# Ledger of designs, part 35: peptides against a protein of PDB entry 1ZZD

Target 1, 109 residues: chain A of PDB entry 1ZZD
Amino acid sequence: FQVVNPYLLRDLVDLGIWDEGMKQYLITQNGSIQGLPNVPQELKDLYKTVWEISQKTIINMAADRSVYIDQSHSLNLFLRAPTMGKLTSMHFYGWKKGLKTGMYYLRTQ

## One batch from the design tools (peptide)

Design b1_p28_1_s3 (made by RFdiffusion4, then SolubleMPNN; from b1_p28_1, 12 letters changed)
Fold by OpenDDE base, seed 4:
Structure b1_p28_1_s3 (fold): chain B 109 residues (1-109), chain A 28 residues (1-28)
Amino acid sequence: as target 1 above (109 residues)
Amino acid sequence: SEEEKDRKSLERLEEEEKLREELEELLE
């Protein structure tokens, strides 16, 4: 079992069914989409084998990662002259936990 | 509204996905 990733939220938006009502529904269902009649079965199957978390939790995780995303310019500067060691650390830390500040991986002049 | 906040968060996730793909390519 794996934790549902934030891309479930993207898939719901792509289906055009995401709204405040859907958000509240998912929260009450602990993030489960299995009971949604307007979701294709293929999508349900995709997330069936994944541990489902509340929609609120997914959004909170995305918000935490946004600190890293907001440092995209700093990230781009780093990627111009990266080392493999720093790239590896950035990949795992940035995506799993969210980078707190862009200064951690900013290259020096 | 809360819906607008969620939409903005999704836009950020899409940007993150692009960056993730670029980073993963560099790690290969």
Scores: peptide ipSAE 0.019, ipTM 0.318, DockQ to the pose 0.038
Fold by OpenDDE base, seed 2:
Structure b1_p28_1_s3 (fold): chain B 109 residues (1-109), chain A 28 residues (1-28)
Amino acid sequence: as target 1 above (109 residues)
Amino acid sequence: SEEEKDRKSLERLEEEEKLREELEELLE
């Protein structure tokens, strides 16, 4: 079960600093990376909001995204159906704008 | 392990990104 935002997970893996220790740290910090010295400021700014993202929010986002990921084959069928393709594109559009916009999109859908 | 699960989750994310790219190409 994923408990960390998938975008953050990807970025931390790309930095080569992702491990179980990091995961536990994020859980204790309610998903905040602001206190990590080995994380670039640009990344901190990307995941910074007016208020820190709660662990519950991170879990919910990961769960919601996982639903769509698990339906990858179904989504592939949508690519072959123009009408369904448009719906799929609208869904992905929210995700392409980054984490903050993605979070907003998920909350409003 | 839990770390292995995280890696699998990342692989699924990469698959989603590929699907997104394919969608963009098909809808252009």
Scores: peptide ipSAE 0.022, ipTM 0.297, DockQ to the pose 0.040
Fold by OpenDDE base, seed 1:
Structure b1_p28_1_s3 (fold): chain B 109 residues (1-109), chain A 28 residues (1-28)
Amino acid sequence: as target 1 above (109 residues)
Amino acid sequence: SEEEKDRKSLERLEEEEKLREELEELLE
């Protein structure tokens, strides 16, 4: 399965382009938004950089809050209890700030 | 619908993320 960043989902919703068709598109494209004509290039560039981050790192750090595609059949949102540890909280905090302000998010190896 | 479920799940996630940010700012 593939984990999709929940902030990408948020951005697609904010753009008003999230629907069942978009969900199926993400499944068929393994989470890539590079081929979407209705997505700003700035957003594509941002998530292209994010895509370069190890999937292992993303899974390990965002397992409690994630959107994942299971066997390319469905897109699911995985949510755990709202309480998060310090490290996990910092990870999501930094990521969100980076997305909103244009700051580069450093890889956590 | 599935779309509605996804949006509701996202709303819950965003609320939790907001709380996390507030907590992190208080701890800085």
Scores: peptide ipSAE 0.025, ipTM 0.297, DockQ to the pose 0.036
Fold by OpenDDE base, seed 3:
Structure b1_p28_1_s3 (fold): chain B 109 residues (1-109), chain A 28 residues (1-28)
Amino acid sequence: as target 1 above (109 residues)
Amino acid sequence: SEEEKDRKSLERLEEEEKLREELEELLE
């Protein structure tokens, strides 16, 4: 499983704060950057919704026993041209259709 | 326009809160 969203990784690299310590921190935080003091709030806001969607999906999939999911890893739902509305729509569409496993693999290629 | 920016910002906030609420329910 990929722990770090590739776009998040890019942004962290651009900030010059990406290192092994940061990687380990993100693992312990399931991919969340909300607790990082050296990350601009703008970036936290940007990734908040995406993170919440992914965590919801992980939890739901684990609860349904459809697939085993390690809670220590993050699923990143990200589209090439994402909007918050579109991400939300995709998430809930998959939920309504019972396509949780499919949604688990919804990520940028 | 500024109005459009505000509308989009509000939409984002509403979506985030909705997701947060549902996530919390799953964690109970």
Scores: peptide ipSAE 0.015, ipTM 0.234, DockQ to the pose 0.034; fails the geometry check

Design b1_p28_1_s4 (made by RFdiffusion4, then SolubleMPNN; from b1_p28_1, 14 letters changed)
Fold by OpenDDE base, seed 1:
Structure b1_p28_1_s4 (fold): chain B 109 residues (1-109), chain A 28 residues (1-28)
Amino acid sequence: as target 1 above (109 residues)
Amino acid sequence: SMEEIDRKSLERLEEEKKEEEELKELLE
């Protein structure tokens, strides 16, 4: 598993600021780019919104469920059945509008 | 390694585009 979202990774690479230092920073910040001065505000806003959606989803899940990235795969989301449809759609919508492309994985136990 | 994961992550983004359309239709 990895902390860095692959779409975020792409954007950081496109900005030319991706390196080992950036990776370590993101790990310590739980994937947040909000504190980075060299990142455009639009990008911060985008990932803030996505992060908020994801966190809201996680808050409503049990301890054995989470949002994660497995290797080179896109974001994987484990949801409870009762809120799966709503939360998945919301999260996917956020990504779709901001990132246009990328696969979202939904998993249930 | 972490570097390999980074590279693979970028490469697979392109591969996932075709699969994304199918997923979009399911969620829309």
Scores: peptide ipSAE 0.016, ipTM 0.283, DockQ to the pose 0.044
Fold by OpenDDE base, seed 5:
Structure b1_p28_1_s4 (fold): chain B 109 residues (1-109), chain A 28 residues (1-28)
Amino acid sequence: as target 1 above (109 residues)
Amino acid sequence: SMEEIDRKSLERLEEEKKEEEELKELLE
C-alpha cells in the first residue's frame, strides 16, 4: 500500500478533484501535487513545506496518520535532493513502522 | 505455556526495537 498525507487527501476531496485519475497520478508522482493544473497555487505552496520537514517526521506522519491506498507499496517521500540510499532507508523504515502499527491494531481487536 | 509465549513475544519486540534504532541511525 501507498501512504498518502491525510491532509492532502482531505484538501483534494474538498476541492472535488479526488478521483481514480488523481489517485493514479499521485501514485506515479510519489504524492506530489506540484504538477497538477487544477490545484490552487496556494495549496501547492502549502505542501511545498512538506519537503522541508525532517525525514523522521515524514515517516512518523505516514505511519501514524496517513491514509493507506492500495495499488502501490511506496511511501510518499518528500525530499528535495534525495539519494538512493536515503530513499531506500526511508522506505524500509516507513514500511516497518506501518507494519508495526497494523499488527498492533490487529492484536488489539 | 502462556508465560512462555509472552516471553517470546517480548523478546521479538526487543529485537524489533533494536532494528528500528539501527534504521533511525541511517536516517540521521
Scores: peptide ipSAE 0.005, ipTM 0.200, DockQ to the pose 0.019
Fold by OpenDDE base, seed 2:
Structure b1_p28_1_s4 (fold): chain B 109 residues (1-109), chain A 28 residues (1-28)
Amino acid sequence: as target 1 above (109 residues)
Amino acid sequence: SMEEIDRKSLERLEEEKKEEEELKELLE
């Protein structure tokens, strides 16, 4: 598993801010550049990690896919600090959105 | 009465909408 997105690497090099320190920072941050002040916001928006994407957005995307595919699509959710209440709510939300397949895999950071 | 049933149904719908909004906020 590559922690640093190769396209992100390219863009960071183009910005002239790629160095060993940046590399180590990204490794410790699981590829996130959100905390870097010298990175344009546009790049931050472009290279959001799975941990930084709204769970609502993830569920909405999954629901959208479920409408257009006949087979059930497994829903994978990534949460930084899930609580039982939040997980339960997400299950019900998925149901309301018409997901054919509930939460198949839960991953925590 | 039918009116009472409709009122109760509407109240339940409003409660469900409120819960849905709370859920949306939680998922953001």
Scores: peptide ipSAE 0.008, ipTM 0.218, DockQ to the pose 0.016
Fold by OpenDDE base, seed 3:
Structure b1_p28_1_s4 (fold): chain B 109 residues (1-109), chain A 28 residues (1-28)
Amino acid sequence: as target 1 above (109 residues)
Amino acid sequence: SMEEIDRKSLERLEEEKKEEEELKELLE
């Protein structure tokens, strides 16, 4: 599975704190940044892993992922060759940014 | 280095995002 969320990777690079040591740390922590002192609290709040949130929240997010809701202002996510891990990561990222519902378009070749 | 590899991965991700946006426009 994907250990490092691609959006997290981007943000860490943008902060200038991404290095090989950081990567190894994340691998050992199963993607969690909660213990990193040089990461802003805002990012810690944004990038909580599955095991860092309540089971209720996990279930709600999973339900949102599995049920299509047509909303005029919904976010449309388009994925090429999607994996379950990638879908989950993107869904969780959207949730933390206040997106409760999304539309997922899967393209194949 | 691993950092350079990851930067390349980010570049690929950005390219994929551009492709996805193009696809989005086609599907609208």
Scores: peptide ipSAE 0.019, ipTM 0.268, DockQ to the pose 0.051

Design b1_p28_2 (made by RFdiffusion4)
Fold by OpenDDE base, seed 5:
Structure b1_p28_2 (fold): chain B 109 residues (1-109), chain A 28 residues (1-28)
Amino acid sequence: as target 1 above (109 residues)
Amino acid sequence: SEEETEKLEEETIAHELNSELHTKKLEE
């Protein structure tokens, strides 16, 4: 399943286009913003990548202590008793880690 | 802080939205 990135919501709010209509649109589109004409392509590209990450990959990353050392215990509990909320949190955390690493490398180059 | 509160609200909205999406998918 696709998970909506909370940063997407922030960006939509910052654009001034977040409302109940937008919420319903996202629900009908399974969280995709690709069809929105009033969203910059830059954001579409960014969040397209987010949704293309498989949940399996995120779970595997979450299980890797080297990547999620600070959340290892919480993530272990998640794997034993998964909830939608935990899945969302894990997905966002994984993405956040990826972004931080990516930005670090981009700045280093 | 206000920023932290905003972040928490954002996460809450995301959780709710994802829950609704999940429910909808199960109904298909």
Scores: peptide ipSAE 0.061, ipTM 0.484, DockQ to the pose 0.043
Fold by OpenDDE base, seed 3:
Structure b1_p28_2 (fold): chain B 109 residues (1-109), chain A 28 residues (1-28)
Amino acid sequence: as target 1 above (109 residues)
Amino acid sequence: SEEETEKLEEETIAHELNSELHTKKLEE
């Protein structure tokens, strides 16, 4: 499933362009901002790369980090009995800690 | 703080948006 990155929402809010129209646009475009004329190209490039990462890869990266973080037990529960809510929480946690780090791992593999 | 309030609002919006995207995908 697709999960919208909360950092994308933050950046859109910071740009002052977040509204109900923008929300509906993202829904129709499956989270893509590539077609937005009022978004800086730098942000498009950043989130293009993020969007191209498969959800499976993101989950795997989060699971890998669980070995080295204090929340390892909570992530183990997510893997044993995944629900949409748990997967969403995992994505939020993974992006919060690992957007920059995750890109590092992808480049080094 | 204002920053904490903004963060909570953004998380709420993200959850709602993700739920809507998932529903749309299931209905296609």
Scores: peptide ipSAE 0.054, ipTM 0.496, DockQ to the pose 0.040
Fold by OpenDDE base, seed 2:
Structure b1_p28_2 (fold): chain B 109 residues (1-109), chain A 28 residues (1-28)
Amino acid sequence: as target 1 above (109 residues)
Amino acid sequence: SEEETEKLEEETIAHELNSELHTKKLEE
């Protein structure tokens, strides 16, 4: 099954268009944003292949190799008996680490 | 912090959304 990419959720929130209506839309569209007129084409291009992104790739998007290493063990554990909750946790762990690292990097520049 | 609270809320929303998507797929 498709899992909503945490970066997509972030970007929709950043655009200020995340609401209950958007939530229901994504549910009816199986996570696709291609039909949304108020989403920049750049985001559509980015997320049109979101379901093709492996867990490994999502974790790597955090741009922190340490996060990748830590999540490798967690991912292996979750693959034994994956649940929706575990998958979501994996996504957000990588996302949060990526955001934190990115913000740190920007502040150190 | 407000930032941490926002992130926690987003995590909760994403979890709910993914659960609903999964349920929908199972119903098809």
Scores: peptide ipSAE 0.056, ipTM 0.477, DockQ to the pose 0.043
Fold by OpenDDE base, seed 4:
Structure b1_p28_2 (fold): chain B 109 residues (1-109), chain A 28 residues (1-28)
Amino acid sequence: as target 1 above (109 residues)
Amino acid sequence: SEEETEKLEEETIAHELNSELHTKKLEE
């Protein structure tokens, strides 16, 4: 099950490139933005699809973004009893944290 | 709040897109 992060959609809106054409593009690309030239590489790295990044890597990314510290109990629950819903929530949270940090970095440069 | 409304809209769009992606995968 391929999941598109709602925060990705927000970022695409913020970039001013979200439209019906972009929606159809994402559908044809199974949610991947890797081929979009107008998206910063940092965002591409952040929004890699399930096929582009392992779940373990996503968890590590979330941990690196202090998700483990801020929500250690929730993260531990996800690891011990992972469900699709929990994994999705974890991904969304991790991506959200990544967006905050990454977008801050991008905007300050 | 406005933020909650925006979040709901984003989630709605994401759910719709994910549904379409899922349908696409089933057709392959």
Scores: peptide ipSAE 0.065, ipTM 0.477, DockQ to the pose 0.040

Design b1_p28_2_s1 (made by RFdiffusion4, then SolubleMPNN; from b1_p28_2, 15 letters changed)
Fold by OpenDDE base, seed 2:
Structure b1_p28_2_s1 (fold): chain B 109 residues (1-109), chain A 28 residues (1-28)
Amino acid sequence: as target 1 above (109 residues)
Amino acid sequence: SEKLKEELEAQKIAQEINEELKKKEEEK
């Protein structure tokens, strides 16, 4: 499944579409927002990018054989309104610090 | 602050959803 980003939830709340129905639908979609109704494509693209970068980082860590992180407890870095450069820097920083599990958040406007 | 409370609530909800998703996957 895809780990749900808390900033996604905030964005959905800001859009006024977050409710119990949306929560259940998200669960049925295994955490993927790509099929969620009433979500702007721009928002889907944003968090798709975040997900892809996170997965790439996990794969790279596994490929180095020095670290393996289970997806369910993987290091997840979430940015609000992130740029590709900031996401890359954050992931590299996490690797350098030897973070293995949990969630790391960087919030920006 | 109100903003901090909202962020913490979002984190809590996300955690709950992720735990539920994890349980669903483990039951397969």
Scores: peptide ipSAE 0.206, ipTM 0.783, DockQ to the pose 0.039
Fold by OpenDDE base, seed 5:
Structure b1_p28_2_s1 (fold): chain B 109 residues (1-109), chain A 28 residues (1-28)
Amino acid sequence: as target 1 above (109 residues)
Amino acid sequence: SEKLKEELEAQKIAQEINEELKKKEEEK
C-alpha cells in the first residue's frame, strides 16, 4: 500500500474536502489518492511523485541489505528511515508556492 | 504554533491510517 503523507492530509483539509468519508475511502484505496474525488490533479501528481521518490529510496535501502521488501516492510522502513522526512520536505518545499497558489484559485472559483 | 498543532494533528491521523493499512496488508 501507499503510505499516507501527513502533508497530504493537511492539503485535503485546506481544500475543505477532508472528512470521515474520504478517510475511509482512502483506506479502501490502500492509501492512494489517485482515485479520490474532488482532488486537484496537481495534488495527485505531487504526491504521486513524492511516493515514487520515497519508494525508490526504500527500495534502494532494501537492496543494500540484500532483502526484497514487500509493501508491509516498506512501511516499516519508511517509519524508521531518517532521510525519508528530509526527502519529502525537499520535494514539498519546492512545490509549496505553486500548490498554495493553485489551492487558492480552486477555493475562490 | 497553530500551524504546528495542525501539522501534528495531521501526523497523528496519517499514523492512524497507516496502521490500519498495515493491518490490512498483514491479513493478506
Scores: peptide ipSAE 0.191, ipTM 0.774, DockQ to the pose 0.044
Fold by OpenDDE base, seed 1:
Structure b1_p28_2_s1 (fold): chain B 109 residues (1-109), chain A 28 residues (1-28)
Amino acid sequence: as target 1 above (109 residues)
Amino acid sequence: SEKLKEELEAQKIAQEINEELKKKEEEK
């Protein structure tokens, strides 16, 4: 199965589509979001690449979250040549700024 | 803070889902 991480959940909350029904659907899909309705393709692509993020890594990133927020300018590099480090930074950016703002940033930057 | 509460809640839910997925996989 595909491991679900907190950033995905937060993004779904920011989209306003997270509820018990969505939770059960995600479970039936073995953690895959590829078939989820009302999820932007950019977000699906992001979490397709980031198949699993350890809780330890997430906790460590949370401790240094200000650094990830400040690195939002790296979005273009992330899209052209994504790395795990860049992907995790984008997770934090989307979470901290909200998905709507994040999606706007993805479109314009 | 409210932000911290939201982050912790997301972590809790993710852990719960992953545990359920793991159990489902073990039952196959």
Scores: peptide ipSAE 0.174, ipTM 0.769, DockQ to the pose 0.035
Fold by OpenDDE base, seed 4:
Structure b1_p28_2_s1 (fold): chain B 109 residues (1-109), chain A 28 residues (1-28)
Amino acid sequence: as target 1 above (109 residues)
Amino acid sequence: SEKLKEELEAQKIAQEINEELKKKEEEK
């Protein structure tokens, strides 16, 4: 299954589409948002990239809140690809700085 | 801060979902 990223949830909240129905749908889709019609493609692309990160690492980070909150820049240590690490760190940093809308990264398909 | 509270809540929800997904996977 795809591990649900807490920042994904925040993005969905910011889009105004997060509710119990969305939660249940996400569960039925094994954590995938790729099939969600109400989600911008850019957001899908972003979290598709995040999926490439070790799921175990993501789970561990979710368990340790300090990684997301206080050590967002240290996430690079858990990533295989520096580029992906940079993107992830920037995303987390953006949330910490109050960035809730707009995409700084667009995955071109 | 409100931002921190919201982030912590999101983490909590994500963890709950992931635990449920994990259980589903283990039941296969």
Scores: peptide ipSAE 0.160, ipTM 0.762, DockQ to the pose 0.037

Design b1_p28_2_s2 (made by RFdiffusion4, then SolubleMPNN; from b1_p28_2, 12 letters changed)
Fold by OpenDDE base, seed 4:
Structure b1_p28_2_s2 (fold): chain B 109 residues (1-109), chain A 28 residues (1-28)
Amino acid sequence: as target 1 above (109 residues)
Amino acid sequence: SKELEEKKEAEKIAEEINKELAKKKEEE
């Protein structure tokens, strides 16, 4: 069982592949994108290895609507635990890096 | 900001998906 990361969903939207079919696919795959052929492999690797957080944390990120942007223009979640906030920032940074690479990949195809 | 709105939208979608996943898990 895997909880869908909101940043992943944003990436799928940015890739222009998000639709009802994709939604159903994710449900069928228990939130995994590893089998999606139209997602850059680097993005798959990113969400698998780069600053991966627990499913519990992912759930919290998805549920938390208290969002702000720090001085580095990184999107952060307002959390009571400073350490968790830092992890979120780092995760977002990794996400952005992966997104840039993924978009480049799409442009070169 | 655009980024903030994008995140909010993503979170909304994620919440919906995660609810469905949770239901699926309970049924299994």
Scores: peptide ipSAE 0.045, ipTM 0.597, DockQ to the pose 0.038
Fold by OpenDDE base, seed 5:
Structure b1_p28_2_s2 (fold): chain B 109 residues (1-109), chain A 28 residues (1-28)
Amino acid sequence: as target 1 above (109 residues)
Amino acid sequence: SKELEEKKEAEKIAEEINKELAKKKEEE
């Protein structure tokens, strides 16, 4: 499932553009900032990359668990078995790792 | 520190948003 990276929120706060309207926008856009006109393109590129890496991590985790459960039910069981808090923690871990990788990627480009 | 406090606040906000996103997905 989609989660918002706390570092993104921090960056938005640092930009001085965080408010209730921004919060509602993120909810309606499933966490995407790509459509925000007042966000630097570099920041959009960064979090696009981070998002992609995070999704890849989730897919890899699901694939790893599919070894023990039926493939047709693997994704559903992956989402149902852990508590929401546990899933969030795992996803945040992916986001954190993705952030480090993304920052490196942008620096080298 | 100020940075730690800001991080904790961001995490709380993120948690709230994530809960809303989860509810939205369940309703689809």
Scores: peptide ipSAE 0.095, ipTM 0.632, DockQ to the pose 0.041
Fold by OpenDDE base, seed 1:
Structure b1_p28_2_s2 (fold): chain B 109 residues (1-109), chain A 28 residues (1-28)
Amino acid sequence: as target 1 above (109 residues)
Amino acid sequence: SKELEEKKEAEKIAEEINKELAKKKEEE
């Protein structure tokens, strides 16, 4: 399954483009921002990389815990598991680090 | 404190979206 990065959402808010329409768009696009206009390419690239890594990790973890793959309710429980919490923390840390670097470059251009 | 609050709000929104995405995946 796909997981949207909370910090990405904050970035969209900071860009002033977050609204109900954007929310629905993300849902229809399975969490992808790659097709969004008015989003810096560096941010898209950052999200793509972090997202891909995170999804791969989640998939691997889910494979080890297959009980949580087949139903939405099971997935919700999986997302609330301590292991997912740790993964989320790692994901956030990586995002923050990358964002700081990326935003610096955007400001200097 | 403000940053923490914003983070929590973002997490809430993300959770809601992820829930919807999970449902959509099950329907496919």
Scores: peptide ipSAE 0.096, ipTM 0.621, DockQ to the pose 0.042; fails the geometry check
Fold by OpenDDE base, seed 3:
Structure b1_p28_2_s2 (fold): chain B 109 residues (1-109), chain A 28 residues (1-28)
Amino acid sequence: as target 1 above (109 residues)
Amino acid sequence: SKELEEKKEAEKIAEEINKELAKKKEEE
């Protein structure tokens, strides 16, 4: 399950490039900014790394909770069970963890 | 503050987009 990061949206707004067209583009790209024009490459690199980490974190959290549900259920079924609020909380947690790790990764590259 | 307002706006937009993404995923 892919969730758009509110900090990404904030950064896009701060760049002054946020509009309805940008919103629709993000929806069609499942939250990816890699193809967006007028976005600094450094920012794309950051969100690429952090996004990957955050998604892995969300999957890991889902896997941990799946221990209490039927193992035959798909990840999609599990992700439909929690409320959007819970998913957002998971994403925020993953984002914070990803930021720390991602910044370290970028500095070491 | 300006920062707080921006954060609230971003959260509102994100929530809307995430709802649409969730619907898209469910319909696939």
Scores: peptide ipSAE 0.097, ipTM 0.639, DockQ to the pose 0.038

